# Peptides against a protein of PDB entry 6KZJ, part 2

Target 1, 71 residues: chain A of PDB entry 6KZJ
Amino acid sequence: SPDLLSEVSEMKQDLIKMTAILTTDVSDKAGSIKVKELVKAAEEEPGEPFEIVERVKEDLEKVNEILRSGT

## One batch from the design tools (peptide; aimed at target 1 T24)

Design b1_p8_8_s1 (made by RFdiffusion4, then SolubleMPNN; from b1_p8_8, 4 letters changed)
Fold by OpenDDE base, seed 4:
Structure b1_p8_8_s1 (fold): chain B 71 residues (1-71), chain A 8 residues (1-8)
Amino acid sequence: as target 1 above (71 residues)
Amino acid sequence: IDTTLVLK
């Protein structure tokens, strides 16, 4: 449904925001997660629900890497 | 931020 797609898309956007917050304290030199790449992926707006979910999964993985590495 | 996904 359009409601489900909107909810998943919103969740993805929230994950990007969280990632950006977690990376703000890390110096640009520390090989920080490319937040700009996440934003680009969000703007690409996949038409298929599966692609949206896969991108959410990728965003979660990137957040996990920040938490695991501390950077 | 609400990250809860509810599947109906």
Scores: peptide ipSAE 0.104, ipTM 0.747, DockQ to the pose 0.029
OpenDDE base, seeds 1, 2, 3, 5: peptide ipSAE 0.097, 0.080, 0.057, 0.074; ipTM 0.731, 0.737, 0.691, 0.714

Design b1_p8_8_s2 (made by RFdiffusion4, then SolubleMPNN; from b1_p8_8, 3 letters changed)
Fold by OpenDDE base, seed 3:
Structure b1_p8_8_s2 (fold): chain B 71 residues (1-71), chain A 8 residues (1-8)
Amino acid sequence: as target 1 above (71 residues)
Amino acid sequence: MKTKLVLK
């Protein structure tokens, strides 16, 4: 099985993709989420396991905000 | 069980 860090990193990449889809489908008002900044942060050194988890948590909060605003 | 996130 992949390492837990690899699984979390894959999940982060999937969250970025979902955020990008949701921000493009929900009109220009969702433009507060810098998808470009999320992609850049994913391409940077992930850092320590705690830093990866904190970034994934932030990405989940952003996706949740998009989902709530689209309802 | 390990959950796998899959974007389809």
Scores: peptide ipSAE 0.099, ipTM 0.764, DockQ to the pose 0.031
OpenDDE base, seeds 1, 2, 4, 5: peptide ipSAE 0.091, 0.090, 0.088, 0.097; ipTM 0.750, 0.762, 0.759, 0.766

Design b1_p8_8_s3 (made by RFdiffusion4, then SolubleMPNN; from b1_p8_8, 4 letters changed)
Fold by OpenDDE base, seed 5:
Parts: sequence; C-alpha cells; structure tokens
Structure b1_p8_8_s3 (fold): chain B 71 residues (1-71), chain A 8 residues (1-8)
Amino acid sequence: as target 1 above (71 residues)
Amino acid sequence: MKTTLVLK
C-alpha cells in the first residue's frame, strides 16, 4: 500500500537523521562517512519500495560503521 | 526516535 511505502520512507529519513547526529560531533574524524551524501539522498525522491529498502540497508551499514568506530 | 512499521 502507499502507507507501507510512506512508512519505509520515514524509516529511511530517521536513519539519515540518526547518522547525521552521530557524525556531526565526529565530523572531523568521520573517515569515509559522507554526511553530505546522506543529505542529498534525503532530498531525492525515494523511488520504488525496493530502491528504498536498498538505501535503508546502506544507511544501516553506515550507522553500524559509526557505532563500531567508537566515535 | 521510534519508528514502527505496520505490515497489513
């Protein structure tokens, strides 16, 4: 349903926001984490449900890298 | 933030 697409899109946006929060304080040490790329991805149309899921997966991987870095 | 996904 369009509701499910909206919920997944909101989840992606939440992941982007969390990633930004985690990286803002460590921006000088953020390594390969491109906060600017996440912001651009948030401004783009989410696309089809499959594309949203793939982007959510990528965002989760980025969050995991932040958490593992100890920063 | 808490996000809840409801599958129907």
Scores: peptide ipSAE 0.073, ipTM 0.742, DockQ to the pose 0.027
OpenDDE base, seeds 1, 2, 3, 4: peptide ipSAE 0.061, 0.060, 0.060, 0.066; ipTM 0.710, 0.729, 0.726, 0.736; seed 1 fails the geometry check

Design b1_p8_8_s4 (made by RFdiffusion4, then SolubleMPNN; from b1_p8_8, 3 letters changed)
Fold by OpenDDE base, seed 2:
Structure b1_p8_8_s4 (fold): chain B 71 residues (1-71), chain A 8 residues (1-8)
Amino acid sequence: as target 1 above (71 residues)
Amino acid sequence: LKTTLKLK
């Protein structure tokens, strides 16, 4: 369904926004998440459903790292 | 942020 893909894409966009919020207040430590790269990835063509899901999965893993480390 | 995906 095109509605499902739109919903997943919107969720990814929100995840990127949350990631940016979590990383903006963190110290400039080496190895920080590349927020700029995540934003760029959101501007690119979503691709096929599997590609969208894989990107969302990677972003969730990155957010998990931020939450676990506090940075 | 949507926390629930609805399958349609």
Scores: peptide ipSAE 0.112, ipTM 0.756, DockQ to the pose 0.027
OpenDDE base, seeds 1, 3, 4, 5: peptide ipSAE 0.110, 0.087, 0.109, 0.081; ipTM 0.749, 0.759, 0.757, 0.725; seed 5 fails the geometry check

## One batch from the design tools (peptide; aimed at target 1 T24 I66)

Design b1_p9_1 (made by RFdiffusion4)
Pose (drawn by RFdiffusion4):
Structure b1_p9_1 (pose): chain A 69 residues (1-26, 29-71), chain P 9 residues (1-9)
Amino acid sequence: SPDLLSEVSEMKQDLIKMTAILTTDVKAGSIKVKELVKAAEEEPGEPFEIVERVKEDLEKVNEILRSGT
Amino acid sequence: EDVKTRLEE
């Protein structure tokens, strides 16, 4: 549904903002368009499996930021 | 990789 795509678009924007906060990359050469396109093509599994992995990774980042380790 | 290195700090 379009609502699912819009939530994911918002998540993408949140991740760009996080990248800008965390990066020391001094045209943002650390972000490669070809790597992004390849990853969009090759990430395995259906959306549910991808979402589970994304959730796990976000929980891990949250732990780092909240606990400091 | 730069963001990952910062999170591992």

Design b1_p9_1_s1 (made by RFdiffusion4, then SolubleMPNN; from b1_p9_1, 6 letters changed)
Fold by OpenDDE base, seed 1:
Formats: sequence, structure tokens, C-alpha cells
Structure b1_p9_1_s1 (fold): chain B 71 residues (1-71), chain A 9 residues (1-9)
Amino acid sequence: as target 1 above (71 residues)
Amino acid sequence: DDVLKALNA
């Protein structure tokens, strides 16, 4: 539904914000993470629900990599 | 909430 797509889009935006915060704190090793790519993807038209979900899953993977690198 | 659950599945 359009409401669900809006929710996913908002969550994606939150993940980008979280990624930015995490990368600033662990930036010495997080330089390999393409934060700009995540931002660009957020500016693109969402497309089909599956495509949105896959982008969010990719963002979560990036966040996980940042968290793991910070340990 | 349903979206978060689906992503964690």
C-alpha cells in the first residue's frame, strides 16, 4: 500500500541518518563504506515495493558493517 | 511495525 511504502521510505531515511552518525564516530575504518551511494539511492524514486525493501536491506547491511568495524 | 518484522524475517 502507499502507506506501507511511505513507512519504508521514512525508515530508509532514518537508516541513512544513523549511518552518517556511525561513520563520523568510526570514520577511520568506515571510509570504505559508500555512504554517498545510500544517500543517492534515497533521492531516487522508490519504485516497486520489492526494490524499496532491497535498498533498505542493503542499508541495514551497511549499518551492520559499520557497527562491526567499530568493535 | 510490519515492515520491520518483514525485514528481520
Scores: peptide ipSAE 0.087, ipTM 0.679, DockQ to the pose 0.039
OpenDDE base, seeds 2, 3, 4, 5: peptide ipSAE 0.084, 0.072, 0.074, 0.086; ipTM 0.678, 0.698, 0.701, 0.685

Design b1_p9_1_s2 (made by RFdiffusion4, then SolubleMPNN; from b1_p9_1, 6 letters changed)
Fold by OpenDDE base, seed 1:
Structure b1_p9_1_s2 (fold): chain B 71 residues (1-71), chain A 9 residues (1-9)
Amino acid sequence: as target 1 above (71 residues)
Amino acid sequence: DDVLAALNK
């Protein structure tokens, strides 16, 4: 539904914000993550539900990489 | 709806 897509889009935006916070407080190695790519993807047309979900999945993977690098 | 919960299923 359009409401579900809006919710996923908001979640994606929150993940971008979280990623930015994590990259500033962790090692320089975490800064090598292409945060700019995630931001660009969020500004693009959301497209079909599958495409939105795949982008969110990629964002979660990036957050996981940041968390691992911080340990 | 909990989108995160749906993605984890």
Scores: peptide ipSAE 0.092, ipTM 0.679, DockQ to the pose 0.035
OpenDDE base, seeds 2, 3, 4, 5: peptide ipSAE 0.086, 0.084, 0.087, 0.082; ipTM 0.703, 0.695, 0.699, 0.698

Design b1_p9_1_s3 (made by RFdiffusion4, then SolubleMPNN; from b1_p9_1, 6 letters changed)
Fold by OpenDDE base, seed 1:
Structure b1_p9_1_s3 (fold): chain B 71 residues (1-71), chain A 9 residues (1-9)
Amino acid sequence: as target 1 above (71 residues)
Amino acid sequence: DDVLKALAA
């Protein structure tokens, strides 16, 4: 539904913001994680619900990687 | 709303 897609999109946007916060104060090597790719993906048309979920999943994996590595 | 609940519905 449009309501579900909007909610998932908002969640993705929040995740991108959190990712940016986590990377800004960490390391100059944080460039290994393509934060710019996350932002670009958020500006794209959501598409089908599965595609949105997969994008969110990928973003969560990237955040987890940042937290795990400390970079 | 809970996204997970919505997906499961």
Scores: peptide ipSAE 0.091, ipTM 0.689, DockQ to the pose 0.026
OpenDDE base, seeds 2, 3, 4, 5: peptide ipSAE 0.049, 0.053, 0.089, 0.038; ipTM 0.636, 0.642, 0.690, 0.623

Design b1_p9_1_s4 (made by RFdiffusion4, then SolubleMPNN; from b1_p9_1, 5 letters changed)
Fold by OpenDDE base, seed 1:
Structure b1_p9_1_s4 (fold): chain B 71 residues (1-71), chain A 9 residues (1-9)
Amino acid sequence: as target 1 above (71 residues)
Amino acid sequence: DDVLKALAE
């Protein structure tokens, strides 16, 4: 629904902010983390619900990698 | 929130 898509979009934006915070403190080792890709994906038109979900899923996987590695 | 977490795992 449009309401769910709005909620997912807000969550994605929050995830990007969290990712930025996690990567700034470890920036010297974060060379492999494409934070710019996450930001660009958030600014793209949402498109179909599946595409939005897949982008958010990818972002969550990247955050998980940061949390596990500390980098 | 829980739906997105489940999709990522």
Scores: peptide ipSAE 0.065, ipTM 0.668, DockQ to the pose 0.051
OpenDDE base, seeds 2, 3, 4, 5: peptide ipSAE 0.038, 0.041, 0.040, 0.064; ipTM 0.639, 0.633, 0.643, 0.679

Design b1_p9_2 (made by RFdiffusion4)
Pose (drawn by RFdiffusion4):
Structure b1_p9_2 (pose): chain A 69 residues (1-26, 29-71), chain P 9 residues (1-9)
Amino acid sequence: SPDLLSEVSEMKQDLIKMTAILTTDVKAGSIKVKELVKAAEEEPGEPFEIVERVKEDLEKVNEILRSGT
Amino acid sequence: EEVKERLEE
């Protein structure tokens, strides 16, 4: 549905903002368009499986930021 | 990769 795509688009924007906060990359050469396109093509599994991995990774980032380790 | 390295700090 379009609502699912809009939530994912918002998540993408949140991750760009996180990248800008965390990066020391001094045209943002650390972000490669070809790597992004390849990853969009090659990430395995259906959306549910991808979402589970994204959730796990976000929980890990949250733990780092909240606990400091 | 660069952000991951920063999170591991």

Design b1_p9_2_s1 (made by RFdiffusion4, then SolubleMPNN; from b1_p9_2, 5 letters changed)
Fold by OpenDDE base, seed 1:
Structure b1_p9_2_s1 (fold): chain B 71 residues (1-71), chain A 9 residues (1-9)
Amino acid sequence: as target 1 above (71 residues)
Amino acid sequence: DEVLEVLNK
């Protein structure tokens, strides 16, 4: 349905924005995080919604590792 | 696939 397609499109855009926020906030502390690569993958070739969610999940895991390490 | 078309815009 057109409503479902619009909702999926909005969800995709929101997840891309969330990934960008998460990566940019930790950029100075993210010694092992390829911020540019993550942002580029999310914005240019995000793929299916599941793949976007998995990228956000990976970003959160990396943030958790940074916080735990104290760097 | 209409969903794939929307996602790849």
Scores: peptide ipSAE 0.109, ipTM 0.703, DockQ to the pose 0.024
OpenDDE base, seeds 2, 3, 4, 5: peptide ipSAE 0.104, 0.109, 0.109, 0.105; ipTM 0.700, 0.703, 0.703, 0.703

Design b1_p9_2_s2 (made by RFdiffusion4, then SolubleMPNN; from b1_p9_2, 6 letters changed)
Fold by OpenDDE base, seed 3:
Structure b1_p9_2_s2 (fold): chain B 71 residues (1-71), chain A 9 residues (1-9)
Amino acid sequence: as target 1 above (71 residues)
Amino acid sequence: SDVLEALNK
């Protein structure tokens, strides 16, 4: 969409989807992922774009740690 | 989406 607000909204939705994929896929290996917090965030407003990006960043860091350590 | 495609490249 040429609408900037629509593109930002789409990006936000993509980040939420990525977060959900990362948390569910690595849930068995990543004991540091707070599944309960993710459920609460899903039931409430998804939050400000920065907060969503920070959650994705945390998930990527966890994936990186799993890949580096093998655990 | 277009954004997700861009992030994966």
Scores: peptide ipSAE 0.102, ipTM 0.715, DockQ to the pose 0.038
OpenDDE base, seeds 1, 2, 4, 5: peptide ipSAE 0.094, 0.093, 0.090, 0.092; ipTM 0.719, 0.718, 0.710, 0.710

Design b1_p9_2_s3 (made by RFdiffusion4, then SolubleMPNN; from b1_p9_2, 6 letters changed)
Fold by OpenDDE base, seed 3:
Structure b1_p9_2_s3 (fold): chain B 71 residues (1-71), chain A 9 residues (1-9)
Amino acid sequence: as target 1 above (71 residues)
Amino acid sequence: SDVLKVLNE
């Protein structure tokens, strides 16, 4: 549904914002998520719902790695 | 956003 896709898109945008805050406070160390690439990917054609979910899952995994590593 | 609101509650 378009409403669910909009909600997932908002969630992804929130994740990007949180990632930007975390990466600015911590040193730009190797393995840090590239916020610029995530923003670009979010502005591109979302594609099929499965592709959107997979991108969100990948972004969540990256944030989890940042939090778990303490970097 | 709604997600950020929930996370900060």
Scores: peptide ipSAE 0.078, ipTM 0.697, DockQ to the pose 0.041
OpenDDE base, seeds 1, 2, 4, 5: peptide ipSAE 0.060, 0.073, 0.069, 0.064; ipTM 0.661, 0.686, 0.688, 0.670

Design b1_p9_2_s4 (made by RFdiffusion4, then SolubleMPNN; from b1_p9_2, 5 letters changed)
Fold by OpenDDE base, seed 4:
Structure b1_p9_2_s4 (fold): chain B 71 residues (1-71), chain A 9 residues (1-9)
Amino acid sequence: as target 1 above (71 residues)
Amino acid sequence: SEVLEVLKK
């Protein structure tokens, strides 16, 4: 449904915001993640709910890598 | 959220 799609899309946007905060906190230039690429992906057509969930999972994995590496 | 919690595991 549109409501479910919007909810998942909003969660992805929140994740992107967290990623941006984490990368800027450790460096002015994101060396371990492409923040601008994540923003670009968010501006693209989200597609079906499953596709959005897979992108969110990928973003979470990237955030996890940043947290584990400390960079 | 529930969805994010599942994906983190």
Scores: peptide ipSAE 0.064, ipTM 0.663, DockQ to the pose 0.049
OpenDDE base, seeds 1, 2, 3, 5: peptide ipSAE 0.053, 0.058, 0.028, 0.030; ipTM 0.646, 0.671, 0.555, 0.563

Design b1_p9_3 (made by RFdiffusion4)
Pose (drawn by RFdiffusion4):
Structure b1_p9_3 (pose): chain A 69 residues (1-26, 29-71), chain P 9 residues (1-9)
Amino acid sequence: SPDLLSEVSEMKQDLIKMTAILTTDVKAGSIKVKELVKAAEEEPGEPFEIVERVKEDLEKVNEILRSGT
Amino acid sequence: SSIVEKLEK
């Protein structure tokens, strides 16, 4: 559905913002368009499986930022 | 930590 795509687009924007905060990359050469396109093509599994991995990774980032380790 | 360390680069 379009609502699912819009929520995912907002997540993408949130991750760009997080990248800008965390990065020391001094045209943002650390972000490679070819790597992004390849990853979009090759990431395995259906959306549910991808969402589970994304959730796990976000929980891990949250723990780092909240606890400091 | 590896995810955050990758984002810091």

Design b1_p9_3_s1 (made by RFdiffusion4, then SolubleMPNN; from b1_p9_3 with K6E E8Q)
Fold by OpenDDE base, seed 4:
Structure b1_p9_3_s1 (fold): chain B 71 residues (1-71), chain A 9 residues (1-9)
Amino acid sequence: as target 1 above (71 residues)
Amino acid sequence: SSIVEELQK
């Protein structure tokens, strides 16, 4: 349905925004995740939202490791 | 979430 497609699209956009925030707020020393590459990957692959969620999880893990290490 | 609720309809 058009409503479901709109919700999936909105969710995808929100996840991209979350990833961008997490990658930019974590200092250059956290492995540079190219936000542009993430956006492109999210537009080209079926099942994109799940891939974005996994990247967000990885970003959160990196943030946690940086905070624990005190760097 | 809204998407989960829609999938359950």
Scores: peptide ipSAE 0.078, ipTM 0.700, DockQ to the pose 0.023
OpenDDE base, seeds 1, 2, 3, 5: peptide ipSAE 0.067, 0.074, 0.075, 0.070; ipTM 0.698, 0.693, 0.705, 0.691

Design b1_p9_3_s2 (made by RFdiffusion4, then SolubleMPNN; from b1_p9_3 with K6A E8Q)
Fold by OpenDDE base, seed 5:
Structure b1_p9_3_s2 (fold): chain B 71 residues (1-71), chain A 9 residues (1-9)
Amino acid sequence: as target 1 above (71 residues)
Amino acid sequence: SSIVEALQK
């Protein structure tokens, strides 16, 4: 549904913001996460619903990695 | 959220 896609897209944007905070507030050694790349991905066409979900999953994994590593 | 939980299965 359009509402589900909007919710997923909003969640993705929140993840980008969280990633930016985590990468800037902790050690600058967080080379595994490129905030600029996540922002660029948000500006591109989201594509099909499956592609949006897969990108959100990837972003979640990246955020989780930052939280676990403390970097 | 419910979506996050579902995607983490």
Scores: peptide ipSAE 0.085, ipTM 0.680, DockQ to the pose 0.046
OpenDDE base, seeds 1, 2, 3, 4: peptide ipSAE 0.081, 0.076, 0.081, 0.038; ipTM 0.676, 0.691, 0.693, 0.638

Design b1_p9_3_s3 (made by RFdiffusion4, then SolubleMPNN; from b1_p9_3, 4 letters changed)
Fold by OpenDDE base, seed 1:
Structure b1_p9_3_s3 (fold): chain B 71 residues (1-71), chain A 9 residues (1-9)
Amino acid sequence: as target 1 above (71 residues)
Amino acid sequence: SDIVKALQK
């Protein structure tokens, strides 16, 4: 439904914001997270629910990489 | 949210 798509899209946007916060003090190292790519993907047409979920899952994986790198 | 619950199933 449109309401569900809007909810997923909002969640993705929040995740991107969290990613930006987690990357604020990271150095430009090899393999650094491409935050601009995440933002660009969010500006794209959401598509079908499955595609949105897969993008969110990918973003969560990237956040996990950030968290692991911080340890 | 409903979507979070759905993803947890």
Scores: peptide ipSAE 0.077, ipTM 0.669, DockQ to the pose 0.033
OpenDDE base, seeds 2, 3, 4, 5: peptide ipSAE 0.074, 0.046, 0.049, 0.063; ipTM 0.701, 0.647, 0.654, 0.675

Design b1_p9_3_s4 (made by RFdiffusion4, then SolubleMPNN; from b1_p9_3 with E8Q)
Fold by OpenDDE base, seed 4:
Structure b1_p9_3_s4 (fold): chain B 71 residues (1-71), chain A 9 residues (1-9)
Amino acid sequence: as target 1 above (71 residues)
Amino acid sequence: SSIVEKLQK
């Protein structure tokens, strides 16, 4: 449904925002965190619901890695 | 969560 698709898309956007916040304190040389790639992915066509969910899963993994690394 | 419940329907 369009409502479910919108909800998943919004959740992805929130994860992008969280990633940006967590990476703001890390030096411009934190080459391990591709913030630009995440921003581009958020602006790309979301595609089908499954594709959006997989991207959200990937974003959560990236956030987790940031938290574990202490950056 | 609400989204998980919706995905399970």
Scores: peptide ipSAE 0.050, ipTM 0.650, DockQ to the pose 0.028
OpenDDE base, seeds 1, 2, 3, 5: peptide ipSAE 0.049, 0.046, 0.041, 0.042; ipTM 0.665, 0.647, 0.643, 0.640

Design b1_p9_4 (made by RFdiffusion4)
Pose (drawn by RFdiffusion4):
Structure b1_p9_4 (pose): chain A 69 residues (1-26, 29-71), chain P 9 residues (1-9)
Amino acid sequence: SPDLLSEVSEMKQDLIKMTAILTTDVKAGSIKVKELVKAAEEEPGEPFEIVERVKEDLEKVNEILRSGT
Amino acid sequence: SEEVREAAL
């Protein structure tokens, strides 16, 4: 549904903002368009399996930022 | 900290 896509688009924007905060990359040469396109093509599994991995990774980042380790 | 920044990134 379009609502699912819009939520995912917001998450993408959130991750760009997180990248800008965390990076020391001094045209943002650390972000490669070809790597992004390849990853979009090759990430395995259906949306549910991808969402599960994304959730796990976000929980891990949250723990780092909240606890400091 | 630098370590927290890198781990989060």

Design b1_p9_4_s1 (made by RFdiffusion4, then SolubleMPNN; from b1_p9_4, 5 letters changed)
Fold by OpenDDE base, seed 1:
Structure b1_p9_4_s1 (fold): chain B 71 residues (1-71), chain A 9 residues (1-9)
Amino acid sequence: as target 1 above (71 residues)
Amino acid sequence: SAAAKAAAL
């Protein structure tokens, strides 16, 4: 359905936005979006774009640790 | 949620 394609496209855009927020230093005065509000929004429903990006980020950090340490 | 609809594809 066109509605499902629109929803997937919106979700992809949200994932990109969340990735940008999570990769920027939250200490820099970048934009009116409080990371705390995004965390709360992600805690409402499992599988929201923010929670997915957080899990992917954590997994990439683990991979990076293995590659650097060899263990 | 958008994720639930995406999973239903």
Scores: peptide ipSAE 0.081, ipTM 0.733, DockQ to the pose 0.027
OpenDDE base, seeds 2, 3, 4, 5: peptide ipSAE 0.067, 0.079, 0.050, 0.053; ipTM 0.715, 0.740, 0.623, 0.669; seed 4 fails the geometry check

Design b1_p9_4_s2 (made by RFdiffusion4, then SolubleMPNN; from b1_p9_4, 3 letters changed)
Fold by OpenDDE base, seed 5:
Structure b1_p9_4_s2 (fold): chain B 71 residues (1-71), chain A 9 residues (1-9)
Amino acid sequence: as target 1 above (71 residues)
Amino acid sequence: SEEARKKAL
C-alpha cells in the first residue's frame, strides 16, 4: 500500500539523519547540528536501505568505542 | 510497522 511505502521512506530519512548526526563533529560547537551538513547528507543518495543501516551501525560502534575509551 | 504491514494486505 502507499502507506507502507511512505513509512519505509520515512524510516530511510530517519536513518540518514542519524548517520549525519553521528558523522558530524559534535565536538566543535555545543548544540548546533550544522543544518547544512544534515541537508547535504539528506541530498546525497545514501544507497540501498541495507547500506544506510550498515553506515549507522558503524557510526554507533565508533561512538561506543569513544565512550568506552574515555578519549 | 505491523500496522503498515496489515494495511498492505
Scores: peptide ipSAE 0.077, ipTM 0.713, DockQ to the pose 0.018
OpenDDE base, seeds 1, 2, 3, 4: peptide ipSAE 0.049, 0.051, 0.046, 0.048; ipTM 0.600, 0.601, 0.669, 0.635; seeds 2, 3, 4 fail the geometry check

Design b1_p9_4_s3 (made by RFdiffusion4, then SolubleMPNN; from b1_p9_4, 4 letters changed)
Fold by OpenDDE base, seed 4:
Structure b1_p9_4_s3 (fold): chain B 71 residues (1-71), chain A 9 residues (1-9)
Amino acid sequence: as target 1 above (71 residues)
Amino acid sequence: SAEAKEKAL
């Protein structure tokens, strides 16, 4: 149904937003990942839902490493 | 969910 496709599309957009938040907060200290590349990765079809979930997972792992190292 | 399956039809 069109309603299910809309719900999946909304979930995709929410995952993209979470990825962008997590990547930008860690990148303000790592001056090499241009915010422009993240904006391009958000403007380019961020990939299939699986690729979006894998990016969110990677960002959460980075956050966990920062919290564990204290730096 | 059963509801998600019903909407998928």
Scores: peptide ipSAE 0.064, ipTM 0.671, DockQ to the pose 0.017
OpenDDE base, seeds 1, 2, 3, 5: peptide ipSAE 0.047, 0.047, 0.051, 0.057; ipTM 0.586, 0.616, 0.638, 0.686; seeds 1, 3 fail the geometry check

Design b1_p9_4_s4 (made by RFdiffusion4, then SolubleMPNN; from b1_p9_4, 4 letters changed)
Fold by OpenDDE base, seed 5:
Structure b1_p9_4_s4 (fold): chain B 71 residues (1-71), chain A 9 residues (1-9)
Amino acid sequence: as target 1 above (71 residues)
Amino acid sequence: SAEARAKAL
């Protein structure tokens, strides 16, 4: 379903947000505001990158079960 | 069924 592709897309977006946080100059006041906004946006997303990876893993296990069962 | 589970992915 489109949901699995959406979850992987969100995981990619979260990894980009994390990279932006790690590379932002925290000494810049404008940078600090942007980091807080990015952290809030990442917290409002349907899961942290780890939780998305766990969901993708569970979905792959379901696909494998379907393929093995032939039903 | 496996088909119902596949539709949920």
Scores: peptide ipSAE 0.056, ipTM 0.632, DockQ to the pose 0.033
OpenDDE base, seeds 1, 2, 3, 4: peptide ipSAE 0.039, 0.042, 0.043, 0.047; ipTM 0.654, 0.668, 0.638, 0.655; seed 4 fails the geometry check

Design b1_p9_5 (made by RFdiffusion4)
Pose (drawn by RFdiffusion4):
Structure b1_p9_5 (pose): chain A 69 residues (1-26, 29-71), chain P 9 residues (1-9)
Amino acid sequence: SPDLLSEVSEMKQDLIKMTAILTTDVKAGSIKVKELVKAAEEEPGEPFEIVERVKEDLEKVNEILRSGT
Amino acid sequence: SEIVEKLVK
């Protein structure tokens, strides 16, 4: 559904903002368009499986930021 | 940690 795509688009924008905060990359050469396109093509599994991995990774980032380790 | 370290670079 379009609502699912819009939520994911908002997540993408949140991740760009997090990248800008965390990076020391001084045209943002650390972000490679070819790597992004390849990852979009090759990430395995259906959306549910991808979402579970994204959730696990976000929980890990949250722990780092909240606990400091 | 690996994820954050990758984002820092």

Design b1_p9_5_s1 (made by RFdiffusion4, then SolubleMPNN; from b1_p9_5, 3 letters changed)
Fold by OpenDDE base, seed 4:
Order: C-alpha cells, then structure tokens, then sequence
Structure b1_p9_5_s1 (fold): chain B 71 residues (1-71), chain A 9 residues (1-9)
C-alpha cells in the first residue's frame, strides 16, 4: 500500500539522519562513510517496495559499521 | 507509524 511505502521511506530517512549524526565528528578521510552519497540516495526515486527495503538494509549495515568502528 | 503495525494491515 502507499502507506507501507511511505513508512519504509521514512525509516530510510531516519537511518540517513543517524548516519549523519554518527559521522559528524569523523574526519573526511579515506574510508569514511560518504554522507553526501547517502543524501543523494535519499533524493532518488524510491521505486518498488523491495528496492526500498534493500536500500534500508544497506543503510543499517553502514550505521552498524560506524558503531563497531567507534567513529 | 510503526513499521511492524504497517505490515499487519
């Protein structure tokens, strides 16, 4: 339903926001998370529900890597 | 809306 797509899209945006917060104090060095790339991905057409879920999964993995690295 | 509740609808 349109409601489910909207909720999954909002969840993706929240993950992008968390990534931005976690990377605020990290230096723009090689191997750093590309925050601008995540923002760009948020501006893309969400597409089909499966495509949105796969993008959310990728964002969760990126956040997890930030947390594990302590950066 | 919580995603789990959305999936139940």
Amino acid sequence: as target 1 above (71 residues)
Amino acid sequence: MEIVEALKK
Scores: peptide ipSAE 0.068, ipTM 0.711, DockQ to the pose 0.026
OpenDDE base, seeds 1, 2, 3, 5: peptide ipSAE 0.060, 0.060, 0.056, 0.040; ipTM 0.702, 0.709, 0.686, 0.589

Design b1_p9_5_s2 (made by RFdiffusion4, then SolubleMPNN; from b1_p9_5 with S1M V8K)
Fold by OpenDDE base, seed 3:
Formats: C-alpha cells, structure tokens, sequence
Structure b1_p9_5_s2 (fold): chain B 71 residues (1-71), chain A 9 residues (1-9)
C-alpha cells in the first residue's frame, strides 16, 4: 500500500539520521557510510517495494555494524 | 512505527 511505502521511506530516513549521528563522533575511519548517497537515494523515486526494502536492509546493516564495532 | 501491522493488511 502507499501508506506502507511511505512508512518504509520514513524508516530509511531515520536510519540515515542515526548513521550520520553514529559516524560524526567516530573519525571517518569507521566505514565511510556515504550519507549523502543514502539521502539522495531516499529523495529519488523509491521504485518498487522490493527496492525500498533492500535499501532499508542495507542501511540497517550499516547501522548495526557501527553499533557492534563500538566505535 | 509498526511495519508488522501494515504487512498484515
């Protein structure tokens, strides 16, 4: 549904924000997550529901990596 | 946000 796609898109934006916060205090050496590319991808046409989910999955994996590294 | 509830519909 369009409501689900909007909600998933919001989740993606939240993951981008969390990634930015987690990477600002850690010198650029902890896996340069290109936040700008993720933001651009979120502002672009979301595409098919599967493509949105895959982007969210990738963002979640990146956030998880930062959280697990502790740095 | 409750994605699970949206997926059930």
Amino acid sequence: as target 1 above (71 residues)
Amino acid sequence: MEIVEKLKK
Scores: peptide ipSAE 0.053, ipTM 0.676, DockQ to the pose 0.027
OpenDDE base, seeds 1, 2, 4, 5: peptide ipSAE 0.038, 0.042, 0.041, 0.042; ipTM 0.628, 0.654, 0.608, 0.639

